# Ledger of designs, part 71: peptides against a protein of PDB entry 2AKA

Target 1, 299 residues: chain A of PDB entry 2AKA
Amino acid sequence: MEDLIPLVNRLQDAFSAIGQNADLDLPQIAVVGGQSAGKSSVLENFVGRDFLPRGSGIVTRRPLVLQLVNSTTEYAEFLHCKGKKFTDFEEVRLEIEAETDRVTGTNKGISPVPINLRVYSPHVLNLTLVDLPGMTKVPVGDQPPDIEFQIRDMLMQFVTKENCLILAVSPANSDLANSDALKIAKEVDPQGQRTIGVITKLDLMDEGTDARDVLENKLLPLRRGYIGVVNRSQKDIDGKKDITAALAAERKFFLSHPSYRHLADRMGTPYLQKVLNQQLTNHIRDTLPGLRNKLQSQL

## One batch from the design tools (peptide; made by RFdiffusion4, then SolubleMPNN)

Design b2_p15_4_s4 (from b2_p15_4, 7 letters changed)
Fold by OpenDDE base, seed 1:
Structure b2_p15_4_s4 (fold): chain B 299 residues (1-299), chain A 15 residues (1-15)
Amino acid sequence: as target 1 above (299 residues)
Amino acid sequence: SAVEEALAELDEFLA
């Protein structure tokens, strides 16, 4: 049986081409979280490459439909420039920035128009994620004072869709009860049916504290549970620490931590990728009949 | 149309 994720990728591409991406409730995973919550780092860890825009403030300013495709070759391709294969992931980053600026202008504004990026790699599972702008309360540069609400409105266009799963990314070194990601998820998914919790920055928690209760799904229960990850530190990023080495360090972190050792096999980026692949595949299978009927009715 | 093509692919899969 062919992987369902590539099929939905083709649907996404087709709908993007006709400008109807926002109107179709395609089975997808939207990634939500506050600024600096670690969303982009999680995505980069899946690919094993640095390719997303970085900086202070709002980094992601357009939705990024990231289509990961397991392949024997490694390259990236954008829907807006088909036929151009990117093998240098720095060039991928630059293209994202350029394409973002082309639409949003120079004022660091946001746009709801997605960028579609497909990454072929032997190191990924088939997985499609929609990276959304980070929630913020503080405008930067020439951003309008209501930028917080503009971002929220943009996120709501995705996360309110019934077939949208929500990857809620929250840092462990902040009060989880105040997580922007979990708040927006709770607003649109009050029963926690569509939300997958990702807890980042577990390595940055104060000594003597842990997120065990959260990761065990005891504090704020989600049907789909929580997965803890450890991203590269800012020092590691600045030092260009290899993501492969970071993944090994992540595994070591969970195995060696007294509070997380018993959960270690259900934690970390590789496990998260596997779970997301499975969750998305199953979700697609469940939603395809309804999607087919909806498409047929639009003809 | 792109939608028709997408639907055809979907039908092939569900078939």
Scores: peptide ipSAE 0.174, ipTM 0.816, DockQ to the pose 0.659
Fold by OpenDDE base, seed 2:
Structure b2_p15_4_s4 (fold): chain B 299 residues (1-299), chain A 15 residues (1-15)
Amino acid sequence: as target 1 above (299 residues)
Amino acid sequence: SAVEEALAELDEFLA
């Protein structure tokens, strides 16, 4: 079963090479959320490296197909730079930025053309995620006034596909009823069949408040439930706090919190990674019988 | 081609 994700990775690469990636309904997980919702931090915590672009405004401006592959070695490869192995993850970040700018120009525009990044690591489970631009209503720099709608249109190209699971990332320190991630998920998945909820910033909630009802799937029920995580703060990121230390702090947070201690074994980024690996594997298995015919018709 | 190889692997799995 562990080999199913690599199989789909090879399909993704093959179809990307022929320019059909955007039109394919491959089993995958699309990551959606508002700007600063904590998407990048979740992905970096899976890898244990800082490698994603950071900054104010729209950081992700192209879909990033992130293929995590468990391996004895640690390195990254881009589909657009085939044969080049990156061992410095700062160089990975720079390459993402350079490749993004190559296609979008210097105006901080967006493009629906994916960047395909494969990361081999002994610290990851096999997992493929599509990181999508953060939803925003505020244009930055030379972005067009309709950038909000451009982002939405781009997201819709992924999340409307029936074989696409949705990782909806929402911050706990904001009203979940107004979560951009949950709104878009509900729009395309009204019965909550394809959506996995991730609640970030649990450590930033107001004193005396908690997200227990959400995490127990009682407030806004999703079939696939919710997983809470605690990411590094912006201060921690700026201070280059070690991800391993952050993961330990996350575990301590859940174990020590009166509202979450009973859920602690089903919370945190390591558990999230396991759940996503399992759900993606199962989803691939369930969709494969129909995939062959669909793929053939789309070629 | 890469597409043919990937499809062959898929077919093998489904067999």
Scores: peptide ipSAE 0.167, ipTM 0.806, DockQ to the pose 0.795
Fold by OpenDDE base, seed 3:
Structure b2_p15_4_s4 (fold): chain B 299 residues (1-299), chain A 15 residues (1-15)
Amino acid sequence: as target 1 above (299 residues)
Amino acid sequence: SAVEEALAELDEFLA
């Protein structure tokens, strides 16, 4: 069963190499959310390394196909530089930045051309995610005035596909009804069949408030439900707080919080990773026969 | 092609 994700990884690589990613409905999980919603932190927590670009404004400017592969060794590989193994994850970050700039230029624009990154690690489950640019309302620097719509259009290329699952990342310290992630998910998945909700920043909610109703799937129901997580603060990230320590703190948060204690075993980054692995695997199994037939008919 | 190879692997899996 675990071999299904690597199989789809090979398909993704093959399609990326020929520039056909937009035309094929591969089973995948697209990650969507507003800027600063915590998407990058969630992905880094899966890997247990700091490797994604950081900064103000739009940081992710190309789709990042992140292929996590459980392995006895730890290293990363890019499809655009085959044969080079990265063991320093700071170099991974730098390569993402360089490859992004190579295509988009220095204007902080976006490109729909994916970066394909495979990470081998003993600390990950097999999982593939497509990290997408964060939705924004305000252009920064020399970005075009319509950057908001460019990002939206890019996201729609992924999330409108029937075989695309949607990981909708929303911060708890903002009005969930105004979540950009949930809005776009509702637009393309009105019945909530393909959407998994992630609620970040639960530790930053005002005293006396909680997201219990959301996490219990009572406020804005999704078939696949919601999973709460607690990411490192920006201060902790800047201070290079250990991700392992952060994961322990996350567990403690859920266990000690009166509103979330009863949900603690179904919350947190490790549980999220497990759920995504299982859901993606099952989704691939269900979709591969149809995909095979479609591909065969096109060759 | 890479796509044909990938399809072949998929076929092997589904067989």
Scores: peptide ipSAE 0.172, ipTM 0.814, DockQ to the pose 0.749
Fold by OpenDDE base, seed 5:
Parts: C-alpha cells; sequence; structure tokens
Structure b2_p15_4_s4 (fold): chain B 299 residues (1-299), chain A 15 residues (1-15)
C-alpha cells in the first residue's frame, strides 16, 4: 500500500504543471506551526540532510511540497527544473532560496505558489508533506504589515481541505494553550479528526516541568494523538551537527527521561515518520474513490 | 498525459 503515496505524488506533479494543485483536495499532510516551532528541523530529520533555508523570521515563504520517496539512491529533484538531479543537499537549499526569491522578491514576502521537491533516499519512508510558512505576528524587514494575515490565508487554502491532514508543530517550552498550530487546527478541525500533534523542544523545558500530559493525549486530545521529538539546537544546526547523531541523542533523551521513558517507543523522529507514512497511506486509501471521481471531472 | 496515466493507475488499483 506504500505505492499509494507515489501515485498521489504523480497526481500532485501533474496538477502543479497545470496550475490546479491548490484547488484540488488531494490527500496530503500540511505542516503548520509558529515561527521557530521546529517544523523545518523535523523535515530535515526525516531526510537526514540539511536542505531547508535557515535564518531569522519567516524561513519558509512558499509552500514546499516535499515528496519523500524510498529509493536505493539518494538525490533530489525539483518540478521546476526537471531532469536535474541534486546530490548535494546544500545545492538543494540554495535552489529553494533562489526559487523562492524569484517569485517573492528579496523583500521576504510570501507566495502561495508551491515549490515541488522530491527526495529519493534509502533513509526515508514514502511520505509527502506540505511545509507551510510559519505563523508570525510581527513583520520583519520589508515584509508587508499584513504578513500575518497573508500567511494565515495561505495556510487556510490547505488546511481547510477535507482530505488534508494537519501536522501541528508546537514547542513544549511555550504554553501549548497558545500554540498557533493547535489554534489553527482547532479552527478548521474542531473535532480533531485530521490533526496530528508534534511537540518539539522537549529538551528545552524548565527543570521540573514536562509535557507528559500532552504526549499522553490528556491535555488537548487529538484523535490521532501527539508525538514528541527532540530537534537539534540552533547552535547544533549552525555547527552542522550530524542529524544521525541528533537522532541517537533524541532516542536517549526519551529513554532516560523519567516523564517520557514509558512513551519512548512511541516518540521520536523515526516513529513520527512511520506514523505519518501509515496515516497518509491509509488516508489516501480512504479518499481514493472520491478523488477518482473528482479527477475524472477535471480532465 | 500524466494525469490520465495517474488516473489509469488509480482505476487499476480500485478495480
Amino acid sequence: as target 1 above (299 residues)
Amino acid sequence: SAVEEALAELDEFLA
């Protein structure tokens, strides 16, 4: 059934080519969260490579359709430059930045036009995610004063779709009740049927505090539950700390933490990737009959 | 077209 994700990938590519991607209710996972919530780090941890833009303020400024494909080889391809294989993921990062700037300019504006990136790797499960701009309250640089609302409107184009699952990324070192990710998810998915919670920065919580109640799905229950992860620190990212080493440290964190050790087998980036693969696959299967009819009508 | 091919695959899967 893993072949269903590549099937939808082909549909995504085809529809992107005709400019209809945003209008189609394709089964997909949209990644939402506030700025600095750790969204990009989670995605990079899936790939095991540093390939996403970094910086202050809004990092992701266009939707990034990230198609992970399990393969014997490791390389990336962009839909906007077909036939070019990227094996250096630094070049992938540069291409994302260049392609973003090409459309948005250098003023750190945003665009709803997706970038489609496919990553082949032996280290990934088949998984497609749509990375969306981080929600923000304060414009930076030459950003328009209404940037917050522009981002929100962009997110709503994705998360309001019935076939869109929502990966809500929230930092543990902030009040979860004020999570931008969970707020927007609750707005469009009030029954919590489409939302998967990710809790980052568990290692940055104050001593004597923990997110156990959240991770046990007791504080703000989601049907699909919560998964905790530990990302590299900004210092580690800047210092190019190896992601493999970071994943090992993440595992150690959960196993050694008195509040999380009993959950350790259902926590961490590898488990998150597995869960997302399974949930997306199942979601595709459930939506395919309806999708087929919609696709037929659009031909 | 790519859409037609994908649709054909989908139909095959659903059959």
Scores: peptide ipSAE 0.162, ipTM 0.809, DockQ to the pose 0.690

Design b2_p15_5_s1 (from b2_p15_5, 6 letters changed)
Fold by OpenDDE base, seed 5:
Structure b2_p15_5_s1 (fold): chain B 299 residues (1-299), chain A 15 residues (1-15)
Amino acid sequence: as target 1 above (299 residues)
Amino acid sequence: DLEELLALIEQLKAA
């Protein structure tokens, strides 16, 4: 049985080549969250490489369709530069930045035009995610004053689609009830059917506080639940701390934390990756018949 | 099913 995620990847590539028809809801996972919520760090932790743009403010300025493919080899490919294999992930980062700037200019504006990046790696499960710009309230640099609304409108183009799963990334060191990610998810998925919660920065919570109730799905229940993760600190990122070491530290964090130890086997980046692979696979299986029928009706 | 979907997509492109 052919893996369903690679199949949908081929469909995504095909649709991207002809111009994305808004009427075709391909099964996908959109990643949403406020700026600095840890979205990019989660994605990098899946790959085990530093490859996403860094900086303050809006880092992701175009949708990044990240197609992870389990392979015996490790390399990346962009749809906009077919045939070029990237083995240096710093070059991948630079290409994302260059391609972003090519379309948006140097004003830190945003564009709804996706960048399609495929990463082959022995360290990943098959998984496709759409990394979206972080929600913000404050324009930076030469950004338009309505940048908040532009980002929101861009996100809505993805998350309103019935076949879009939502990976809502929220930092634990802020009021989760006011999470931008959970708010937008609740707006478009009021029944919590399509939303997977990710709680970052659990290691940065004040002493004597924890996110246990959230992680146990008791505070703001989602049908698909919550998964806690611990990303590298900005200091660790700047110091080029190895992601493998960070993943080990994450595991240790959950195992040693009195509030999370009992959840440790259902927490952390590796578990999140597994869950997302399974959720996406199942979602594709469930949606493909409808997609086929829709495609047939358009013929 | 995949081949069918791909065939359908190719048909859509030609359309």
Scores: peptide ipSAE 0.028, ipTM 0.694, DockQ to the pose 0.326; fails the geometry check
Fold by OpenDDE base, seed 4:
Structure b2_p15_5_s1 (fold): chain B 299 residues (1-299), chain A 15 residues (1-15)
Amino acid sequence: as target 1 above (299 residues)
Amino acid sequence: DLEELLALIEQLKAA
């Protein structure tokens, strides 16, 4: 029996080919968060490779449809260059940057036209995510003064859709009540039905503070709950710390932390990946009848 | 193209 996620990936690719991505409410997970919230690190931790653009300011400037596919082999493919298999993930990063610049130019502008990237790996569960530009308030480079609103408008094109789940990524070392991710999620999902909370930077919280109340779903309740993760520090990234080693350190963090040890089995990147796979699969199953009816009505 | 998409959805439903 074929998994539902790969089948939806084929549907998604077909929609992308005909330019109808904006018109169909496909079951998907949109990733939202402020700049430096840790979104890219979460996605890279799923793959176990460094492959996303990094830097100051707005890094993601086009939607990235990231299709993770469990496979015996490890390689990446872009929809815009079919037949080319990437085994070097630095080349994947460079291709994302080049393809972004091709459409947006060198002014650090944004475009709503998605990049479609499929990653085959033995280390991933089947999972499709749409990585969206990080929310920002400060224009950089040649960005227009209204770049904040342009990003917001782009995000709204995805997160307002009923079949879109929202992966809201918030750093724990900032006031969670002021989280850009949780704010936009609350705006479009006021009942918290479509939002999954991810809390990053738990290891960077001030001494004597913790996010236990948030992780226990007691502070800002979401139907789908919260999952805490610990990403590599910038020092670890610069030092080329292996993601596998970082995942082991993450597990150790939760197990050893007095405030989180009781939650440890429901925390961390591997658990997040599992939950997202299950939730996306179930969401596809629940939304397919409605999607079928909508498509039939357009024939 | 829409017919192909519909066929894919039917396959998804059957899966």
Scores: peptide ipSAE 0.024, ipTM 0.679, DockQ to the pose 0.095
Fold by OpenDDE base, seed 3:
Formats: sequence, C-alpha cells, structure tokens
Structure b2_p15_5_s1 (fold): chain B 299 residues (1-299), chain A 15 residues (1-15)
Amino acid sequence: as target 1 above (299 residues)
Amino acid sequence: DLEELLALIEQLKAA
C-alpha cells in the first residue's frame, strides 16, 4: 500500500520530462495559501531541514513537486539534475533559487513549469506535495501588476483537477472567512470533498481567542477536516532553532492549551504528515483504475 | 519516453 506513492512519483517524473503535465490528472496534493500563511514552514517541518527559499514577497515562484520518500539515507535529487545527490540542504535551497531564476529571470516573475524535487530521508513518510506560489494582491519590485491573477491562474491549473487534493493553509491569527486558501478551495471544491484544512499560527492568536470551532470542523466544515500546526517563528528561523525542538514545542502547545488539549492527538505536524500519507495513498488507490484506463486510451 | 510510460502503465496494472 505504501508503494503507491512512489509509483505515482515515477509517473509524475515521466510526464514532467515530456512536458505533458497538464494532460494527465494525476492523484496529488496541491498546497495553497496566502503569502506568509506558513506553507513552506509546514513542508520544511516534514523534512526536518531548512531547504526552501525564504524572503519577502512571493518566494515560491514555480510549482515545487516535493516527493518525500522514506529511506535509510538522507539526500535530495532534482529531476532536472539527474545523478546529482544533494546531502547539504542549503545546496538544495540554492538549486531551487537558481533553477527558478533560470526560467523566470530576476524580475520575481512566476512560471507554471514545475521543479521536481525528491527527498530521501529516514524521518519522512512517503508523501508527495505540490507547493504552489502564495496568493498575493500586491506586486513587489518589478513584478507585473497582474501578478495576483497570474498566481491564481497557475493555482487553478492544479486545483481544478478532479484527482487533485487541496491542502488549504490558513493562518489562525487572520480572519478565516477571508482565507485565500479556503476561498479558492471552496470555488473549485464547493462540497469540501478534496480539501484538507491546515491552520497555522495558532500560537499567535490574541489572548482570549482560539480556533477551537474551526479545528472541530464546526465553522467551515470540510469532509477531510482541519489540522492545526505551530511553525517556528521568524525569530526561531533566523536563530536557526532546530526543527526537532520546534516539533516538541508544538506538541507542548497543544497539550497545554485549554482550548486544544482535547484535540492534541489530532493536531501537530507529525499527525498532519501521517494523515496526508494515508489520504494520498487511499486517493491513489481510488483513482488508479481510472488513470490506468486514461493512459491506455492515449497510447 | 513512450517505452517508459508503457512500462509504468504495466506496473499500474499490476498494482
């Protein structure tokens, strides 16, 4: 059952190599959210390494197909750089930046052409995610004035696909009713069949407020529910706080919080990773017969 | 590669 994700990974690689990403509705999870919603931090917490570009404005400017593979060794590989193994995750970050700039230039523009990154690690579950550019309303630098719509159109290429699950990342310290992630998810998945809610920044909520109703799936119900997480603060990231220590602090947060203690076993990054692995595996199993038939008809 | 795609399809059939 765990072998289904690697099988789909090989299909993703093959389709990426031939430039036909748009023609096949592969079972996948697209990660959507506003700028600074915490998407990149969630992905880095899965790997336990700092490896994604950081900065102001739109940081993710190309889709990143992140393929996590449980392995006895720890290294990364890019599809565009076959045969090169990266053991330094800082070099992984630099390669993402370089490959992004190679296609988009230095104008902070976006491209719909994915980067395919595979990470082997003993600390991950098999999981594939497509990290998408953060939704923003304000162009930065020399970005085109219509950058908001360019990002939206790019996201729509993924999230409109029937076999695409949506990981909607929303910060708790902002009005959830105005969540860009949940808004786009509701547009393409009005019945909430494909959407998994992630609530970040629970530790940054005002005193006397909580997201209990959201996390209990009472405010904006999703069939697949919500999972709360606590990411490292920007101060913690700048201070190079260890992700393992951050995960322990996250666990402590949920256990000690009066509004979340009863949910603590169904919260946090490790639980999220487990749920995503299970949901993706099941989703692949359900979609494989249809995918096989489609592929056979196109050959 | 079409051959690679065909091989993957066969693996999908076996899964």
Scores: peptide ipSAE 0.025, ipTM 0.689, DockQ to the pose 0.101
Fold by OpenDDE base, seed 1:
Structure b2_p15_5_s1 (fold): chain B 299 residues (1-299), chain A 15 residues (1-15)
Amino acid sequence: as target 1 above (299 residues)
Amino acid sequence: DLEELLALIEQLKAA
């Protein structure tokens, strides 16, 4: 079976190089969610490495095109510095921060210009995600008072595209009806055709409450459904808990939880990776013929 | 970059 994700990755790189990335409706998955919804943690769990910027407030300030590629080797490379292989993922984090600051300046502003990062690893499935800034209502530092709208406008540039799937990341310990992720997804995908729900922080729900109805797709139905995940707690992160150990704990969580046990095989980070790989592959297969024809007509 | 794009388009045709 032809591996279509790497093919689209090469297209993304080529279009990025010519500065036309924003104008193309490439098949992709955009990751959306409020600040602290757990977006970065989900992505890091896929790689099994700490490599994304961390901190309070807005962390992701540029779109990050994260291209995961299954490989026998483990390293990362950036499109903006081709030829440099990163084997230390802390250096990857630092490069993201440096490249972000280079474009946005010191005011912690945002930029719509993507960072393209490819991660080769034996521990990943082929998967491309566009990590987007977390939605926020409160400016921090020297951010402009309209930062909320700037972020929203940036997200809309991606999620309004018909070939964009939406990974809507919502924390379970917050009212789902107030989910920034699901709200923006519903605005651009009212029928729930392009949206995949990810429910984080299931382990942080109040005792006696659960997200069963959400995860069973009964509360706010999405065609592509919901997948629950359990990320490392801030305590676990600060304690440098290994991601592999966290994934084992996640599995145990779902298996042992009375409300989620019956769903356990369709929950967790590994399952999410598989689903996203499959959905993206199928989505690419469906969209590429049309894209090819469009591109050919423009040549 | 354009040549690479063209090559990729050709690969898409062959797929």
Scores: peptide ipSAE 0.043, ipTM 0.723, DockQ to the pose 0.101; fails the geometry check

Design b2_p15_5_s2 (from b2_p15_5, 4 letters changed)
Fold by OpenDDE base, seed 5:
Structure b2_p15_5_s2 (fold): chain B 299 residues (1-299), chain A 15 residues (1-15)
Amino acid sequence: as target 1 above (299 residues)
Amino acid sequence: DLEELLKLIEELKAS
């Protein structure tokens, strides 16, 4: 059962190699959220390395299929440069940036062509996530004026698939009722069957306010519930604060917060990673019969 | 790639 995620990873790679991308309905988790919602930080926290592009705007401009594989060794591999093992995650970041720029150019445009990145690490659970561009309303640089809709259309190629789970990332310090992530999730998953909510920036909420009702799944209920996380601040990232230290601070935050203490064991990045591993594994198991039939019919 | 895909399909059948 633990080998199901790697099996699907191989399928993803094979389909990518033959040009089957957006039309593929493999069991997967698509990560959606507005700009600066904390998506990249969540992914980096899983790996325990700084390896994703940083900056203003959408940052992620191509789908990033991030395949985490538990291993005794730690290294990364890209599908577009097979045979090269990256042990320096700064080089991984640079490769993502270079490969993104190669396809999109310097205009900060987007491309639907995914980057496939596999990370082997003893610090991760088997988990595959598709990081998608952050939803935005304001074009930057040489972006086309309809960039918002281009991003939305790209996201829809993933999240409309029945076998796609949705990791909806929303910042707590914004109006959650107007969360871009939750809006798009509700549009394609009105019954909340495929959506997992992640609430970031809980540490940035105004004094006297909390997201307890959301985290308890009482405000905007999702079948798969919500998990709160605390990411490094931009200051912490710029200061190269260690992710391990950040994870410890996250744990302390939940344990010490009056509104979240009772939920602490079901919050935080490590718990999120565990839940996503389990959810994806179970989802693969549930979708395998249909996947087999579909694959057979295409041959 | 096609051959690999076929192998993976067979693995899926066996799983």
Scores: peptide ipSAE 0.086, ipTM 0.779, DockQ to the pose 0.101
Fold by OpenDDE base, seed 4:
Parts: C-alpha cells; structure tokens; sequence
Structure b2_p15_5_s2 (fold): chain B 299 residues (1-299), chain A 15 residues (1-15)
C-alpha cells in the first residue's frame, strides 16, 4: 500500500519530463491558502527542516511538487538537476529561489511550470503535495496589477481536476467565512468531497475564543474533515526554534487547551501527515483504474 | 513516453 505513492511519483516525473504535467489528472493533493496562512510552515513541519522561500508577500511563485519519501537517509533532489543530492536544506531553499527566478525573472512574477522536489527522510511518511502560490489581493514590487487573477488562474489549473484533493489551509485567527482557501475549495468542490481543511494559528486566537466548532466539522462541514495545527511563530522561526521542539509544543497546546483536549489525538502535524498519507494512498487506488483507461484511449 | 506511462500504471495496478 505504501508503494502506491512512490509509483505515482514516478508517473509525475515522467509527465514532467514530457511537459504534459498540467494536462494530466493525476491523483494528487494541492495545497491552497492565502498569503501568510501558514502553508509553508505546515510543509516544513512535515520535513522537519526550513527549506521553503520566505519573505513578504508572495513567496511561492511556481507550483512546487513536493514528494516526501520515507528513507533511512536524509537528502533532497530536484528533477531539474538529477544526480545532485542536497543535504543542506538552506541550499534547497536557495535552489528553489534560483530556479524560480530563472523562469519568472526578478519581478516577482509567477509561472505555472512546476518545480519537482523530492525529499528523502526518516522523519516523513510517503506523501506528495503540490504547493501553490498563496492567494493575494495586492501586487507587491514589480508584480503585474493582475497578479491576483494570475494566481487564481494557476490554482484553478490544479484544483479543478477531479482527481486533485485540496488541502485548504486557513488561519484560525481570521474570519473563517472569508478564508481564501475555503472559498476556492467551495468553488471547485461545492459538495466538499475533495477538500481537507487545515486550521493554523490556533494559538493566536483571541482569549476566550476557539475554533472547536470548525475542528469538529460542525461549522463548514467537509467530508474529509478538519485538522488543526500549531506552527512556529515568526519569532520562533527567526529565533531558529527547532521544528522538533515546535511539534512537542503543538502537542502540549492541544492537550492543555480546554476546547481542544478531547480532539488532541486527531490534531497536530504528525496526525495530519498520517491522514494525508492514508487519504492519498486510498485516492490513488480509487483513481488509477480510471486514469489508465483515459491514457489508453489517448494511445 | 506514453508506453512508459502505461507500464507504470500497470505496475500501480499490480501493487
């Protein structure tokens, strides 16, 4: 069962090599959310390393196909530079930035051409995610005035695909009804069949408020439910707080919080990884027969 | 390329 994700990874690599990645409805999970929703932190917490671009405004400017592979060794590889093993994740970050700039230029523009990154680690479950640019309203720097719509159009190329699951990342300290992630998810998945909700910044909610109703799937029901996580604060990131320590703090948060204690075993980054692994595996199993038939018809 | 893809799909089905 665990081998299905690596097999699909090979398919993804093959499709990327022939330039047909955008047209194929491969079983995958697309990560969507507004800027500063906590998407990057969630992904980095999976790996246990800081490796994604950071900064003000839009940071992810190309789709990042992040293939996590459980391994006894820890290193990263890019499809665009096969054979080079990255063991320093700062170098991984720099490579993402360089490769992004190579295609988009330095004007902070976006490109729909994916970057394919595979991370081998003993700390991950097999899991593939497509990280997408954060939704934004305001252009920054030399971005074109229609950058919001360019981002939306890019996201739609992924999330409209029937075999695409949607990891909708929303911050708890903002009005969930106005969540960019949930809005786009509802637009393309009105029945909530393909969407998994992630609620970040639960630790930043105003005193006396909580997201219990959301996490219990009672406010905006999704068939696949919601999982709350607590990421490192910007202060923690700047202070180089270890992700392992952050995960322990996350566990403590849920266990000690009166509103979330009863949900603690179904919350947090480790649980999210497990759920995503299982759901992706099952999704692959369910969708591959149809994909096979489609591909055979195109021969 | 398509043949290789089909091969991979068959491997997936066999898993």
Amino acid sequence: as target 1 above (299 residues)
Amino acid sequence: DLEELLKLIEELKAS
Scores: peptide ipSAE 0.085, ipTM 0.772, DockQ to the pose 0.096; fails the geometry check
Fold by OpenDDE base, seed 1:
Structure b2_p15_5_s2 (fold): chain B 299 residues (1-299), chain A 15 residues (1-15)
Amino acid sequence: as target 1 above (299 residues)
Amino acid sequence: DLEELLKLIEELKAS
C-alpha cells in the first residue's frame, strides 16, 4: 500500500507545476504563528537540521511547502530546481533565501507563491507542512505599511480551506489570549475542529507559572488538543547546539517538571511528529474521495 | 482510489 502523504506530495507538485497554488483545497497542515513564536525551530527540529532562514523580522516571506519523506538517504530537493540534490542544509537555507528574493525583491515583501521543498531523511516521519509567514504588526525596512494585513490575507488563503488543518504555534511565555495563531485559528475554525495547538517556550515561563491547563485542553479547548515543545534558545542556536541534544533536553524538561511530568509521554517534538503524521494521514484518507471526484469533474 | 489518483496526477503533469 502506498503511503498517502507521498501521494498527496505528488499531487501538490503536479498542481504547482500548472500554476495552481493556494486555490487548491488539498489536505494539508498550515503552520501559523506570530513572529518569534518558534515555528521555524519546530520545523527544524523535525528534520534535525538548521535549514530555515533566520532573522529579527519576517524571515518566511513565501509559503514553504515542506515535504518530509522518510528515506534511507538524507538530502533535499526543490521543485523549482529539479535534479539538484542538496546534502548541505546550509545550501538549502541559502536557496530558500535566494528563491524568496528572486520573487519578492529586496524590499522584504511577501509573495503567496509557494516554495516546494522536499527533504528525504531517515530521521523523519512522512509529513507535509505549509510554513507561512509569521504574523506581525510592525513593518520593517521597506515593507509596505499594510504588511500585517498582507500577511493575514495570505494566511487566510490557506487556513480558510476546509481541508486545511491548522498548526497553531503559540509561545507559553506570552498571554495565550493574545496568541496571533489561536486568534486566526478561532476566526476560521470557531469550533476548534481543524486546529492543533503547539505551545513553545515552556521553558521560558515565569517562575510559579505553567501552561498545564492549556496543555490539558482545559483553557481553550481544541478537538485535536495541544502539544508542548521546548525549542533551542537563541543562545543555543547561535552556539550551534545540536538538535539531537536539544530533543533529549526537551524530554528531560517534561519528565522533570512537576506540572508536566504526567503529560510527558504526550509532549515533545518526537510525539508531535507522530501525531502530525497520523493526523495528516487520516485527514488525507478522509478527504481523498471527495478530492478525486472533484478532480475527475475538472478533467 | 489510489490508482485513480495516480492517473489524475499524471494527467495533471502532462497538461
Scores: peptide ipSAE 0.039, ipTM 0.721, DockQ to the pose 0.695
Fold by OpenDDE base, seed 2:
Order: C-alpha cells, then sequence, then structure tokens
Structure b2_p15_5_s2 (fold): chain B 299 residues (1-299), chain A 15 residues (1-15)
C-alpha cells in the first residue's frame, strides 16, 4: 500500500505536467506569512539544509511546492529538470533562483507558476508544503506598484480552496493582531478550521513579555492550534550556523523559559514537522473520496 | 480506494 502523501505527490506531479486544472482542489498545506516572518527558515529547518533564496524583500516569488520524502539517501529533484539529482543544496538554491528569474525576469516580479521541488532525505518526514510569496505592502526595485495585491491574489488562489490547509506564520515580536498571515487566514477561514498557527521569533520578544496565551490557544483560538518555533537569526543564517545546533538551542529555549516550559513537548520545529505530517495525512484521507469522485467526473 | 486513485493518476498522465 502506497503512503498517502507520496500518492498525492504523484497526483501533483501529474497535474503539473499537463497544466493544473483551476478547478482541482488538492489536499495541501499552503504556507503564508509576511516578509521576514520566518517561513523559509522553518522549511530549511525541516530539511536541515540551506537551500532557499535569501535576501531583502520577497525572496519567494513563485509558489514552491516542496515535497519532502523520507529516504535512505539525500538528494533533491526538480520537476522542470527530471533526472537531475542535486546533492549540493547550494545548487538547489541557485536552481530555484534561476528558474524563478527565467519566468519573472530580473524585476523582482512574481509568477503564479509553481516550482516543484522534491527532497529525499533520511532526516525528514513525508510532508508537502506550498511555500508562497511573503506578503508585503511596499514595492521595492522594479516591482510593480500593485505588488501587494498581486501577492494577495496569488495567495488567494491557494488558500480559498476548501482542501487547502493554511500554515500561518507570524512573528512573536510583532503585534499578532496585525499579523498578515492570520488576517488572510481569517478572511478565508473565519472559523479557524483550516489554519495552523506558527509563531516564530519567540526568542526576540521583549523582556517581560511572552506569547503564552497565544501558544495555549487562548487569545486567538484556532481549531488546529499554534506551535511556537525558534529559528536562526539572520546573522546566524548569513554565517551559516549549523541547523542541528539551532534545533538543539530551540529545544533548550522552550525548556528553560518559565512561560513555555510546560509547553516544551508541544513546541519546536521537530514537533511542528510531526504535527504537519499527521495533519496532512489525515487531511488527505478525509478528502480523497471527494477527490476521487471529482477526478472521475473530469476524466 | 488507493488503487482506483492510482488508476486515475495514470489516466491523467496519459491524457
Amino acid sequence: as target 1 above (299 residues)
Amino acid sequence: DLEELLKLIEELKAS
């Protein structure tokens, strides 16, 4: 029996090959958040490699369908260059940048055409995420003046789908009431049924403040709750601080923090990855009957 | 039914 996540991966690949039908509602998790909210860091922490574009502004400019597959070997493959195995994750980063630029040009514009990346690794759980451009309000460089709305429109193409779960990434050191991620999630999921909250930058909160009420799901309740994480600082990323060491530091942070110690076993990147694997698997199981019927009616 | 879905996937790929 094939695992459910790999099965949906095959479906995703098949639809990508023929040009995705706009009417198809695949079970998936879309990652949303403002610029610098920590989305890329969370994804890289899952893989344990630096492989995503970095910089100021919107670094993700096309949807990235990231398919993580547990395997005995470690390598990456792109759907747009089948048969090429990447073992150097810097080359993966460069390929993402090159493929993005091929479609968008050098003006830092966006495109709704996904990049499909599969990563095989012994260090990952089976998990597929759609990384989306970070929400922004200020155009930079040669970006069109309406870039904010272009990004929002792109995100809406994903998050409005009923079978789309939303991973809403919000930084703790900003007012959660003003979270771009939670705003868009609430717009399309007003009852908080499809949204998983991720709170980043917990280590950057002012002394004497904490996000305990948020993490305990008592402030802005989501059915699927919140998970706090601690990512590497931008300085640490630039300095290529080891992700394994960062994950250990994250664990230590939660265990040693008076406001979070009691939540420590339900926090952190490894726990997030586990929860997402489980939630996606269950979500696929729940949606497959409907998807089957829909596919049968269209084929 | 995973087998049925696999069939649909293959049919989709062949279309």
Scores: peptide ipSAE 0.044, ipTM 0.728, DockQ to the pose 0.609

